Peptides against a protein of PDB entry 6PSE. Designs and how they scored, part 62

Target 1, 78 residues: chain A of PDB entry 6PSE
Amino acid sequence: PSEEEEYARLVMEAQPEWLRAEVKRLSHELAETTREKIQAAEYGLAVLEEKHQLKLQFEELEVDYEAIRSEMEQLKEA

## One batch from the design tools (peptide; made by RFdiffusion4, then SolubleMPNN)

Design b2_p16_8_s2 (from b2_p16_8, 7 letters changed)
Fold by OpenDDE base, seed 5:
Order: structure tokens, then sequence, then C-alpha cells
Structure b2_p16_8_s2 (fold): chain B 78 residues (1-78), chain C 78 residues (1-78), chain A 16 residues (1-16)
């Protein structure tokens, strides 16, 4: 039998006291996991914003680079 | 009474059938929330890797830019 | 790189 099947059987055969304890355990784990999910999402968002700012800086540098390249090309052709 | 206190009282006074149903509900929510947490973490990691690659490209462009700038400065001074 | 390594460790732990 799978662990899932064994767990299901345990829940089905358990006494009320065990069931109440399991509800408490699961509620606690759910609360913690929810907090961790939110933290992970917030971190991902922060990194995304940093990446976006870096992209803007990169594009600005590309413009400056092409300007200098073009100017130098003109000087060489003259 | 707070919702938490009311919920606690409900759990204490509940019949086994309700408790089993609550275990099932909480287990399901925990599984889903765990999956969402993992997905959020994976997304954050992917964005971080993209940011790192972008940083490398940016630094490479800075080197190229300074090379051209320096060359042009030399040409102007000559 | 250290931050990336940390995130990779977290991701690995979460996926385990």
Amino acid sequence: as target 1 above (78 residues)
Amino acid sequence: as target 1 above (78 residues)
Amino acid sequence: SAELARLEAIAAALDA
C-alpha cells in the first residue's frame, strides 16, 4: 500500500483525539507554508524589479555605445 | 470571541466525521499551497539567473564602450 | 553568485 493509502486508513480508523491533533498540526503547517509562499513571491518580485532596472541601464549604454561608434566611424571616413 | 477561538471550540466539540473532513480539507490546501510555494521559488530562481546573465552582458558592453571611448580620445588628441 | 547558490539550495530543498 502507498503511504497515501496508509494515511487515509489511519485517518479513517483514528480516534477523535488523534483527529483533533492532526487538525492542529495541519493548520500550523498550512499557516507556515502560506507565509513561506508569500515570502518567495516577494523575493521573486524584488529580483524582477532589479532585473528590469538593469535592463534599462543596459539599453541606455547601448545607445551611448552606438553614438560613439557612429561618431568614430564618421571621423575615420573624413 | 475571535474567529480563532470559535474555530478552536468547533474543533473541540466536533464529531469524528467533521474532524475527518477537516483533515481532508487541510491536507488538500496544504498540498496546493506547497506546490505554489515551490513554483514561486522556481520563478524567483529563474529571474535571478536571467538577471545574472544580463549583468554579464552589461559588464561586457562597458568594457567595449570604454575601449571605443579611449580610442576616440586618442584620435582627438593626435 | 552567492545569492544564486542560496536560492538554488532553497529550491533544491523545496523540491526534495
Scores: peptide ipSAE 0.135, ipTM 0.821, DockQ to the pose 0.044
Fold by OpenDDE base, seed 1:
Order: C-alpha cells, then sequence, then structure tokens
Structure b2_p16_8_s2 (fold): chain B 78 residues (1-78), chain C 78 residues (1-78), chain A 16 residues (1-16)
C-alpha cells in the first residue's frame, strides 16, 4: 500500500486522542508553512522592486549614452 | 474567548468523525499551502535572476558610457 | 511594471 493509503487507514482506525494530536500537529505545520509562504512572497516582492529601480536607472543611462554617442557622431562628420 | 480558544474547545469536545474530517481538511490545506510556498519561492528566484542579468547589462553600459565620455573629453581638450 | 503589480497583489493576498 502507498504511504497515502497507509496514512488513511491509520486515521480511520485511530482513537480520539491520537486524532486530536494529529489535528494539533497539522495545525502547527500549516501555520509554519503559511508563514514561510508569506516570507517567500515578501522576498519576491522586494526583489521585484529592486529590479524595477534598476531598470529605471538603466533606462536613464541609455538616454545619456545615446545623447553622447549622437553628439560625437555629429562632431566626427563635421 | 478567542477564536483559538474556541477552536481548541471544539477539538477537545469533538467526536471521532469530526476529528477525522478535520484531519483531512487540514491535510488538504497543508498540501495546497505547501504548493503555493514552492511556487512563490520559484517566482522569487526567477525575478532575482532577471535582476542579476539586468545588473550585468547595466554595468556593461556604464563601461561603454565612460569610454565614450572619456574619448569626447580628450577630443575637446585637444 | 505589470509584473510588479502582480507580485504586489500576491503579497497582499498572502498577508491577508
Amino acid sequence: as target 1 above (78 residues)
Amino acid sequence: as target 1 above (78 residues)
Amino acid sequence: SAELARLEAIAAALDA
């Protein structure tokens, strides 16, 4: 039997005391996992914001670069 | 009483059938939350990689910009 | 920008 089937059997045959303990265990794990999920999301958001700021800086530099490049090209042609 | 206390009381007074159902519910939620956590982590990693690539491009542009700037400055001084 | 908005939405949903 799969682990899942074995677990299902255990739950079905378990006494109330075990079931209560299992509810407690699962509740704890759910809480922890939820916290971790939130943290991961927050981290992703932070990185995204940093990326956005970097993109703005990059675009600004591109504008400046093209300005200088164009000026230099004009000077060379004259 | 807090919701937590009320829930604790419910668990303590519940019949086995309810407890089994609760185990099933919590197991499902845990599985889903775990999936979501992993997804969030993967997304965060992807954004981080994109940011890194953007940073490399930015640094390359900075080098090119300074090269042109320096060349132009030298030409003006001559 | 669109991706940022999406991430913000996800973060908000997770924090809720």
Scores: peptide ipSAE 0.158, ipTM 0.824, DockQ to the pose 0.043
Fold by OpenDDE base, seed 4:
Formats: sequence, structure tokens, C-alpha cells
Structure b2_p16_8_s2 (fold): chain B 78 residues (1-78), chain C 78 residues (1-78), chain A 16 residues (1-16)
Amino acid sequence: as target 1 above (78 residues)
Amino acid sequence: as target 1 above (78 residues)
Amino acid sequence: SAELARLEAIAAALDA
């Protein structure tokens, strides 16, 4: 039997005291996992914002670069 | 009483059938939340990798820009 | 690069 099937059997045969403890355990794990999920999402958002700012800086530099490149090309062709 | 205290009371007074159902519910929510946490982390990693690649491109452009800027400055000062 | 490595470690830990 899979661990899931064994666990299901345990739950079905368990006494109320064990079940209450299991509800408490699962509630705690759910709360922790939910916090971790939110933290992961916040991390991803922060990185996304950093990437966005970097993209803006990159695009600004591209504009400046093309301006100088064009000026340089004009000077060299003269 | 807080919702947590009320929930705790419910768990303490609940029959085994309700407790088994609650274990099943919480197990399901935990599994889903765990999957979502992993997905959020994977997304954050993907964005991080994109930001890293963008940073490399930005730094390469900075090098090229400074090279042209320096050359242009030399030409203008001559 | 050091910051990137740290963030990657965090992401890897969250993905575990």
C-alpha cells in the first residue's frame, strides 16, 4: 500500500485524541506553508520589480548608446 | 473569543467523523498550498534568472558604451 | 553575483 493509503487507514482507525492532535498538526503545517507561499510570492514580486527597474535602466542606456554611436558614425564618415 | 479559540473549541467537541473529515480537508489544503508555494518559488527563480541575464546584457552594454564614450571624448578633446 | 547566489539559494530552499 502507498503511504497515502496507509495514512488513510490510520485516520480511519484513529481515536478522537489522535485525530484532534492531527488536526492541530495539519493546521500548524498549513499556516507555516501558507506563510512560506506568501514569502515566496513576495520574493518573486521583489525580483520582478528589480528586473523591471533594470530593464528601464537598460533601455535608457540603449538610447544613450545609440545617440553616441550615431554621432560617432557621423564623425567617422565625415 | 477569537476565531482560533472558537475553532479549537469545535475541534475539542467534534465527533470522530467530523475530525476525520477535517483531517482530510486540511491534508488537501496543505497539499494544494505546498504546490502553490513551490510554484511561487519556481516563478521567483525564473524571474531571478531573467534579471540575471538582463544584468549581464546591461553590463555588456555599459562596457560598449564606455568604450564609445571614451573614444568620442578623445576625439572632441583633440 | 554574491547577492544573486544568495537569492538563488533562497529560491532553491523554497522549491524544496
Scores: peptide ipSAE 0.130, ipTM 0.819, DockQ to the pose 0.035
Fold by OpenDDE base, seed 2:
Structure b2_p16_8_s2 (fold): chain B 78 residues (1-78), chain C 78 residues (1-78), chain A 16 residues (1-16)
Amino acid sequence: as target 1 above (78 residues)
Amino acid sequence: as target 1 above (78 residues)
Amino acid sequence: SAELARLEAIAAALDA
């Protein structure tokens, strides 16, 4: 049998004391995993905001660069 | 009592059938939350890599911009 | 960066 099938059998054959312990274990793991998920989401959001600000700065620099490039090209052609 | 204290009492007073159902519920929630955590981590990594590439492009543009700015300044001073 | 390396290590561990 698969590990999943074996676990299912264990749960069905378990005594109340084991079941209460398993509920406590799973509750703890769920709480930890939930906290880790939230932290990962918060980090991803922070990086996304930083990337957005960097993109704005990049676009501003592109505008300034093209302005100077155009001015220099005009000076060379005249 | 707090929700946590009430839940703890419920678990201690529950019948085996309820406990088995709770184990199943918690197992399902843990599996879903684990998947979501992994997805959040993968997303954060992808955004970080994109930000890194954008930073490299920005730094290259800064170098090019300063080169043209310097050349133009020299032309104006001469 | 150190942060990128850390995230890559975590991602690799989670995918294993």
Scores: peptide ipSAE 0.134, ipTM 0.821, DockQ to the pose 0.044

Design b2_p16_8_s3 (from b2_p16_8, 10 letters changed)
Fold by OpenDDE base, seed 1:
Structure b2_p16_8_s3 (fold): chain B 78 residues (1-78), chain C 78 residues (1-78), chain A 16 residues (1-16)
Amino acid sequence: as target 1 above (78 residues)
Amino acid sequence: as target 1 above (78 residues)
Amino acid sequence: MERLRELERRAAALEA
């Protein structure tokens, strides 16, 4: 039997006192996991924002670089 | 009474059939929330890797840009 | 949970 099948049987045969304790346990774990999910999402968003700002800076530098490269090429061809 | 206090009373007064259904509901929500947490973490890591690669490219371009800028400055001063 | 912990560790290492 899988752990899931064994757990299902345990729930079916459990007394009300155990079931109440299990509801309390699962409620606590759900609340904790929900907080962790939110934290992970917030972190991902922060990194995405940083990446976006870096991309803008990179694109600006590419424009400046191509301008200087083109000027240098013109000086070498003259 | 807070929603939490009302829920606590409901759990204390609930019949075994309701408690089993609640364990099933909470187990499902916990599994789903856990998957979502993992997905959020994986997304954050992917974005972080992209940001890191972009940073390396940016730093390489800065070196190339400063080299050309310095060469042009020397040509103008000669 | 182990998979998540590994991702978090890799993320922390990449941020360093």
Scores: peptide ipSAE 0.264, ipTM 0.843, DockQ to the pose 0.031
Fold by OpenDDE base, seed 4:
Structure b2_p16_8_s3 (fold): chain B 78 residues (1-78), chain C 78 residues (1-78), chain A 16 residues (1-16)
Amino acid sequence: as target 1 above (78 residues)
Amino acid sequence: as target 1 above (78 residues)
Amino acid sequence: MERLRELERRAAALEA
């Protein structure tokens, strides 16, 4: 049997004391996992914002670079 | 009493059938939340990698820009 | 969980 099937049997055959402990364990793990999910989402958003700012800076630099490159090319052709 | 305290009382007073159902519910929610957490982490990592690549490109462009700027400055001074 | 740990490790490496 799979671990899931074995766990299902354990739950079905378990005494109330074990079941209460398992509810407590699962509740704790769910709370922790939920918090971690939120943190991961917040981190992703922060990185996205940083990437966006960097992209804006990059685009500004590209404009400046192309301006100088064009000026240099014109000077070489003249 | 807080919702947490009320829930704790429910668990303590619950019959085995309710407890088994609650274990099943919590297990399902934990599995879903875990999957969502992983997805959030994967998204965050992807954005981070994109930002990293953009940063490298930005730094390369800065080097190229400064090289052209310096050359232009030298030509103006000569 | 191992996959998540690996993603976190890689993320940390990129941020460092």
Scores: peptide ipSAE 0.262, ipTM 0.843, DockQ to the pose 0.033
Fold by OpenDDE base, seed 5:
Structure b2_p16_8_s3 (fold): chain B 78 residues (1-78), chain C 78 residues (1-78), chain A 16 residues (1-16)
Amino acid sequence: as target 1 above (78 residues)
Amino acid sequence: as target 1 above (78 residues)
Amino acid sequence: MERLRELERRAAALEA
């Protein structure tokens, strides 16, 4: 029998006191997991913002680089 | 009374059939929230990797830019 | 980075 099947049997055969304790346990784990999900999302957003700023800086540097490269190329061709 | 206090009272006064249904509900929500947490973490990691690659490309471009800038500056000073 | 790694470890532990 799988752990899931064993757990299902446990729930079906359990006394009310055990069931109340299990509701409390699951409620606590759900609250904790929900908080962790939110924190992970917040972290991902922060990294995304940093990446976006870096992308803008990179594109600005590319423009500056191409300007100098073009000027240098013109000097070499003259 | 707070919603938490009302829920606590509901759990304490509930019949075993309701408690089993509540365990099933909470187990389902926990599994779903756990999956979502993992997905959020995976997304955050992917963005972090993209940012890291962009940082390396930026640093490489900075080196190339400084090389051309320095050469151009030398030509202007001569 | 360390915060994400911790969350990932916790997530993996729950999935296992």
Scores: peptide ipSAE 0.265, ipTM 0.845, DockQ to the pose 0.066
Fold by OpenDDE base, seed 2:
Structure b2_p16_8_s3 (fold): chain B 78 residues (1-78), chain C 78 residues (1-78), chain A 16 residues (1-16)
Amino acid sequence: as target 1 above (78 residues)
Amino acid sequence: as target 1 above (78 residues)
Amino acid sequence: MERLRELERRAAALEA
């Protein structure tokens, strides 16, 4: 039997005391995992914001670069 | 009483059938939340990699920009 | 971006 099947059988045959303990355990793990999920999402958002700012800076630099390049090209053609 | 206290009392007074159902519910939610946590982490990593690539491109453009700027400055001084 | 935003929305809902 798979671990999942064995666990399912355990739950089915368990006494109330074990079940209450398992509810408490799972509740705790769920709370922790939920917090970790939130933290991961917050981190991802922060990185996304940083990437966005960097992209804006990059685009500004591209504009400036093209302006200078164009000016130089004009000077070389004169 | 707080919701937490009420829930705790419910668990203490619950019948085995309710407890088994609660274990199943919590197990399911834990599995889902765990998957979501992993997905959030993977997304954050992907964005981080994108940001890194953008940073490299930005740095390359900065070098090119400074080269042209310097050349133009030299020409203006001559 | 949508996936993160969805996770963030869900996270925020859980924190509220």
Scores: peptide ipSAE 0.279, ipTM 0.845, DockQ to the pose 0.063

Design b2_p16_8_s4 (from b2_p16_8, 8 letters changed)
Fold by OpenDDE base, seed 4:
Structure b2_p16_8_s4 (fold): chain B 78 residues (1-78), chain C 78 residues (1-78), chain A 16 residues (1-16)
Amino acid sequence: as target 1 above (78 residues)
Amino acid sequence: as target 1 above (78 residues)
Amino acid sequence: MEELERLEAIARALEA
């Protein structure tokens, strides 16, 4: 049997005291996992914002670079 | 009483059938939240790697830009 | 780079 099937059987055969403890355990793990999910999302958003700012800076530099490159090329051709 | 205290009382007074259903519910929510946490982390990591690659490209462009800028300045001074 | 490495470590830890 799969671990899931074994766990399901355990839950079906368990005493109320075990079930209450399991509800408490699962509630705690759910709360922690939910917090971690939110934190991961916040980190991803922060990095995304940083990447966006960097992209803007990169695009500005590309414009400046192409301007100088074009001027230099024109001077060499003249 | 807080919602948490009320929930705790509910769990303490609940019948086994309710407790089994609650274990099932919490297990399902935990599994889903865990998957979502992992997905959020994977997304954050992907964005972070993209930002890193962009930073490298930016630094390479800075080097190229400064080289052309310096050459252009020298040509203007001559 | 240091901040990037720190964030990568956190992201990997959350995936584990």
Scores: peptide ipSAE 0.124, ipTM 0.819, DockQ to the pose 0.034
Fold by OpenDDE base, seed 3:
Structure b2_p16_8_s4 (fold): chain B 78 residues (1-78), chain C 78 residues (1-78), chain A 16 residues (1-16)
Amino acid sequence: as target 1 above (78 residues)
Amino acid sequence: as target 1 above (78 residues)
Amino acid sequence: MEELERLEAIARALEA
């Protein structure tokens, strides 16, 4: 039998005391996993915002670079 | 009583059939939340990698910009 | 810009 089938059988045959303990265990793990999920999402969003700011700075520098490059090219051609 | 205290009381007084149903519910939610946590982590990592690549491109452009700026400044001073 | 907005939407959905 698969681990899932074995677990299902255990739940089916378990006494109330074991079931209450399992509810407590699962509730705890769910709470922790939920916190970790939110934390990971918040971190990803923070990095995304940093990336966006960096992109804006890059685009500003690109405009300035093209302006100077064009001026330099004109001086070299004259 | 708090919602947590009320829930704890419900678990304490519940019949085996309710407890088995609750184990099933919590197991399902834990599995889904775990999947979402992993997705959030993978997303954050992907954005971090994109930010890193953008940073490298920005630094390369900055070097090129400073080189042209310096050359232009020398021409204007001479 | 559009790609960034899409990523932001995904991030917000994961926080829910």
Scores: peptide ipSAE 0.121, ipTM 0.819, DockQ to the pose 0.033
Fold by OpenDDE base, seed 1:
Structure b2_p16_8_s4 (fold): chain B 78 residues (1-78), chain C 78 residues (1-78), chain A 16 residues (1-16)
Amino acid sequence: as target 1 above (78 residues)
Amino acid sequence: as target 1 above (78 residues)
Amino acid sequence: MEELERLEAIARALEA
């Protein structure tokens, strides 16, 4: 049997004292995992904002670069 | 009493059938929240990699821009 | 680059 099937059997055969302890354990792990999920999402969002600002700066530099490149090309052709 | 204190009393007074159902519910929510945490972390890492590649491209363009700017300045001064 | 490396380490730790 899989570990999941063995765990299911344990829950079915367990006494109320074990079940109460398991509810407490799972509630604690759920609270911690929820905090970690939110933190991971907040970090990802912060990096996304930084990437967006960098993209804007890159696009501004591309415009300035093409302007100078075009002017230089005109000077060489004339 | 707080909702937390009321929930704690409910767990203490609950029958085994309710406790087994609560273990099943919490296990399911923990599994889902764990998956969401991992997805949030993977997304954040992907955005970090994209930001890093964009930064490299930006720095390459800055070098090319300064080269053309310097050449143009020299042509204007001569 | 230093900030990027720190954030990558945090992201990897959260995936573990």
Scores: peptide ipSAE 0.112, ipTM 0.817, DockQ to the pose 0.034
Fold by OpenDDE base, seed 5:
Structure b2_p16_8_s4 (fold): chain B 78 residues (1-78), chain C 78 residues (1-78), chain A 16 residues (1-16)
Amino acid sequence: as target 1 above (78 residues)
Amino acid sequence: as target 1 above (78 residues)
Amino acid sequence: MEELERLEAIARALEA
């Protein structure tokens, strides 16, 4: 049997005291996992904002670069 | 009483059938939340990688820009 | 770069 099937059997055969303990355990793990999920999302958002700012800076530099390139090209043609 | 205290009392007074159902519910929610946590982490990592690549591109453009700027400055000084 | 590496480590830890 799979671990899932074995666990299911354990739950079915368990006494109330074990079941209450399992509810407590699962509730705790759910709370922790939820917190970790939120934290991971917040980190991703922070990096996304940083990437966005960097993209803006990059685009500004591209404009400046093309301006100088164009000016230099015109000077060379003259 | 707080919702947490009320829930705790419910668990203490619950019959085995309710407890088994609650274990099943919590197990399901934990599995879903775990998947969402992993997805959030993967997204964050992907954005980090994108930001890193963008940073490299930005630094490369900075080098190119400074090269042209320097060349133009030298031409103006001559 | 240091911050990036740190965040990558955290992200990997959360995926484990």
Scores: peptide ipSAE 0.109, ipTM 0.817, DockQ to the pose 0.035

## One batch from the design tools (peptide; made by RFdiffusion4, then SolubleMPNN)

Design b2_p17_1_s2 (from b2_p17_1, 9 letters changed)
Fold by OpenDDE base, seed 1:
Structure b2_p17_1_s2 (fold): chain B 78 residues (1-78), chain C 78 residues (1-78), chain A 17 residues (1-17)
Amino acid sequence: as target 1 above (78 residues)
Amino acid sequence: as target 1 above (78 residues)
Amino acid sequence: RDEEILRRFREAREEEE
């Protein structure tokens, strides 16, 4: 049987004391996992904003570079 | 009493049938939340990698830009 | 606050995809 099937059997055969302890355990793990999910989301948002700002700076520099490159090329061809 | 205190009382007074249902509910929520956490982490990693590549491109362009700028300035001063 | 963070994250991910 799979681990899930074995776990399901344990839950079905468990006494109230074990079930109460399991509810407490799962509640704690859920709270921790929820906090970690939120932290991951916050981090993702921060990195995305940094990437966006960098992209804008890159695009500005690209425009400036092409302007100077074109000017230099024109001077060489003259 | 707080919501947590009321919930704790419910768990303590609950019958086995309710406790089994609660274990099932919490297990499901934990699985979903875990999946969402992983997805958020994977997204953050992808954005971080994109930002890193963009940063490398930006730094390369800065070097090229400064080289052309310097060359142009030297030509103007000559 | 937590719900707002998750909302903004989902929106940002959808915009980036």
Scores: peptide ipSAE 0.414, ipTM 0.862, DockQ to the pose 0.948
Fold by OpenDDE base, seed 4:
Structure b2_p17_1_s2 (fold): chain B 78 residues (1-78), chain C 78 residues (1-78), chain A 17 residues (1-17)
Amino acid sequence: as target 1 above (78 residues)
Amino acid sequence: as target 1 above (78 residues)
Amino acid sequence: RDEEILRRFREAREEEE
């Protein structure tokens, strides 16, 4: 049997005291996992904003670079 | 009483059938929340890697830009 | 607040895809 099937059997055969403890454990893990999910989402948003700002800076530099490159090319062809 | 205190009282007074159903519900929510957390983490990592690649490209462009700028400055001073 | 963060995250992810 899979671990999931074994766990399901354990839950079906468990006494109320064990079940209450398991509810408490699962509630705690759910709360922690939820906080971690939110933290991961916040981090993703922050990195995305940083990437966006960097992209804007990169695009500005590309414009400046192409301007100088074009000027240099014109000077070489003259 | 807080919602948490009320929930704790419900768990303490609950019958085994309700407790088993609650374990099943919490297990399902935990599994879903865990998957969502992992997805959020994977997304954050992907964006971070994209940002890193962009930063490398930006730094390479800065070097190229400064090289052309310096060459242009030398040509102007000659 | 938490729901708003998750909403913004989903929207941002969808915009980047």
Scores: peptide ipSAE 0.416, ipTM 0.863, DockQ to the pose 0.948
Fold by OpenDDE base, seed 5:
Structure b2_p17_1_s2 (fold): chain B 78 residues (1-78), chain C 78 residues (1-78), chain A 17 residues (1-17)
Amino acid sequence: as target 1 above (78 residues)
Amino acid sequence: as target 1 above (78 residues)
Amino acid sequence: RDEEILRRFREAREEEE
């Protein structure tokens, strides 16, 4: 039997004391996992904003670079 | 009483059938939240990698820009 | 607040994909 099937059997045959302890355990793990999910989301948003700012700076530099490159090319062709 | 205190009382006074259902519910929510956490982490890593690649490109462009700028400045001074 | 963060994250992810 799979671990999931064994766990399901355990839950079906468990005494109330075990079930209460399991509810407590699962509630704790759910709370922790939820906090970790939120932290991951916050981090992702922060990195996304940093990437966005960097992209804007890159695009600005690219425009400036192309301007100088074009001017340089024109001067060399003249 | 807080919702948490009321929930705690419910768990303590609940019949085995309710407790089994609650274990099932919490297990489902934990699995779902875990998947969402992993997805958030994967997204954050992807954005971080994109930002890193963009940063490398930016630094390379900055070097090229400074080279052309310096050459242009020298040509104008000559 | 937590729900708002998660909402913004989902929206941002959808915009980037």
Scores: peptide ipSAE 0.416, ipTM 0.862, DockQ to the pose 0.956
Fold by OpenDDE base, seed 2:
Structure b2_p17_1_s2 (fold): chain B 78 residues (1-78), chain C 78 residues (1-78), chain A 17 residues (1-17)
Amino acid sequence: as target 1 above (78 residues)
Amino acid sequence: as target 1 above (78 residues)
Amino acid sequence: RDEEILRRFREAREEEE
């Protein structure tokens, strides 16, 4: 049997004391995992904002670069 | 009493059938929350990689821009 | 607060995909 099937049998045959302990364990793990999920989401949002700001700076520099490149090309052709 | 205290009392006084159902519920929620946490982490890593590539492109453009700016300044001063 | 963070995250992810 798979670990999942073995766990299911354990839960089905368990005494109330074990079941209460398991509820407590799972509640704790769920709370921790939920916190970690939120932290991961916050980090993702922060990196996305940083990427957005960098993209704006890149696009501004690209405009300035093309302006100077074009002016330079005109000076060289004259 | 707080909702947490009421829940704790419910768990303490619950029959095995309710406890088994609660273990099943919590296990399901933990699995879903874990999946969502992983997805959030994967998204953050993807955005971080995109930001890194953009940073490399920005730095390369900055070098090229400074080269042309310097050459342009020399031509204007001559 | 936590629900708002998760909402904004989902919206941002959908826009980037």
Scores: peptide ipSAE 0.414, ipTM 0.862, DockQ to the pose 0.968

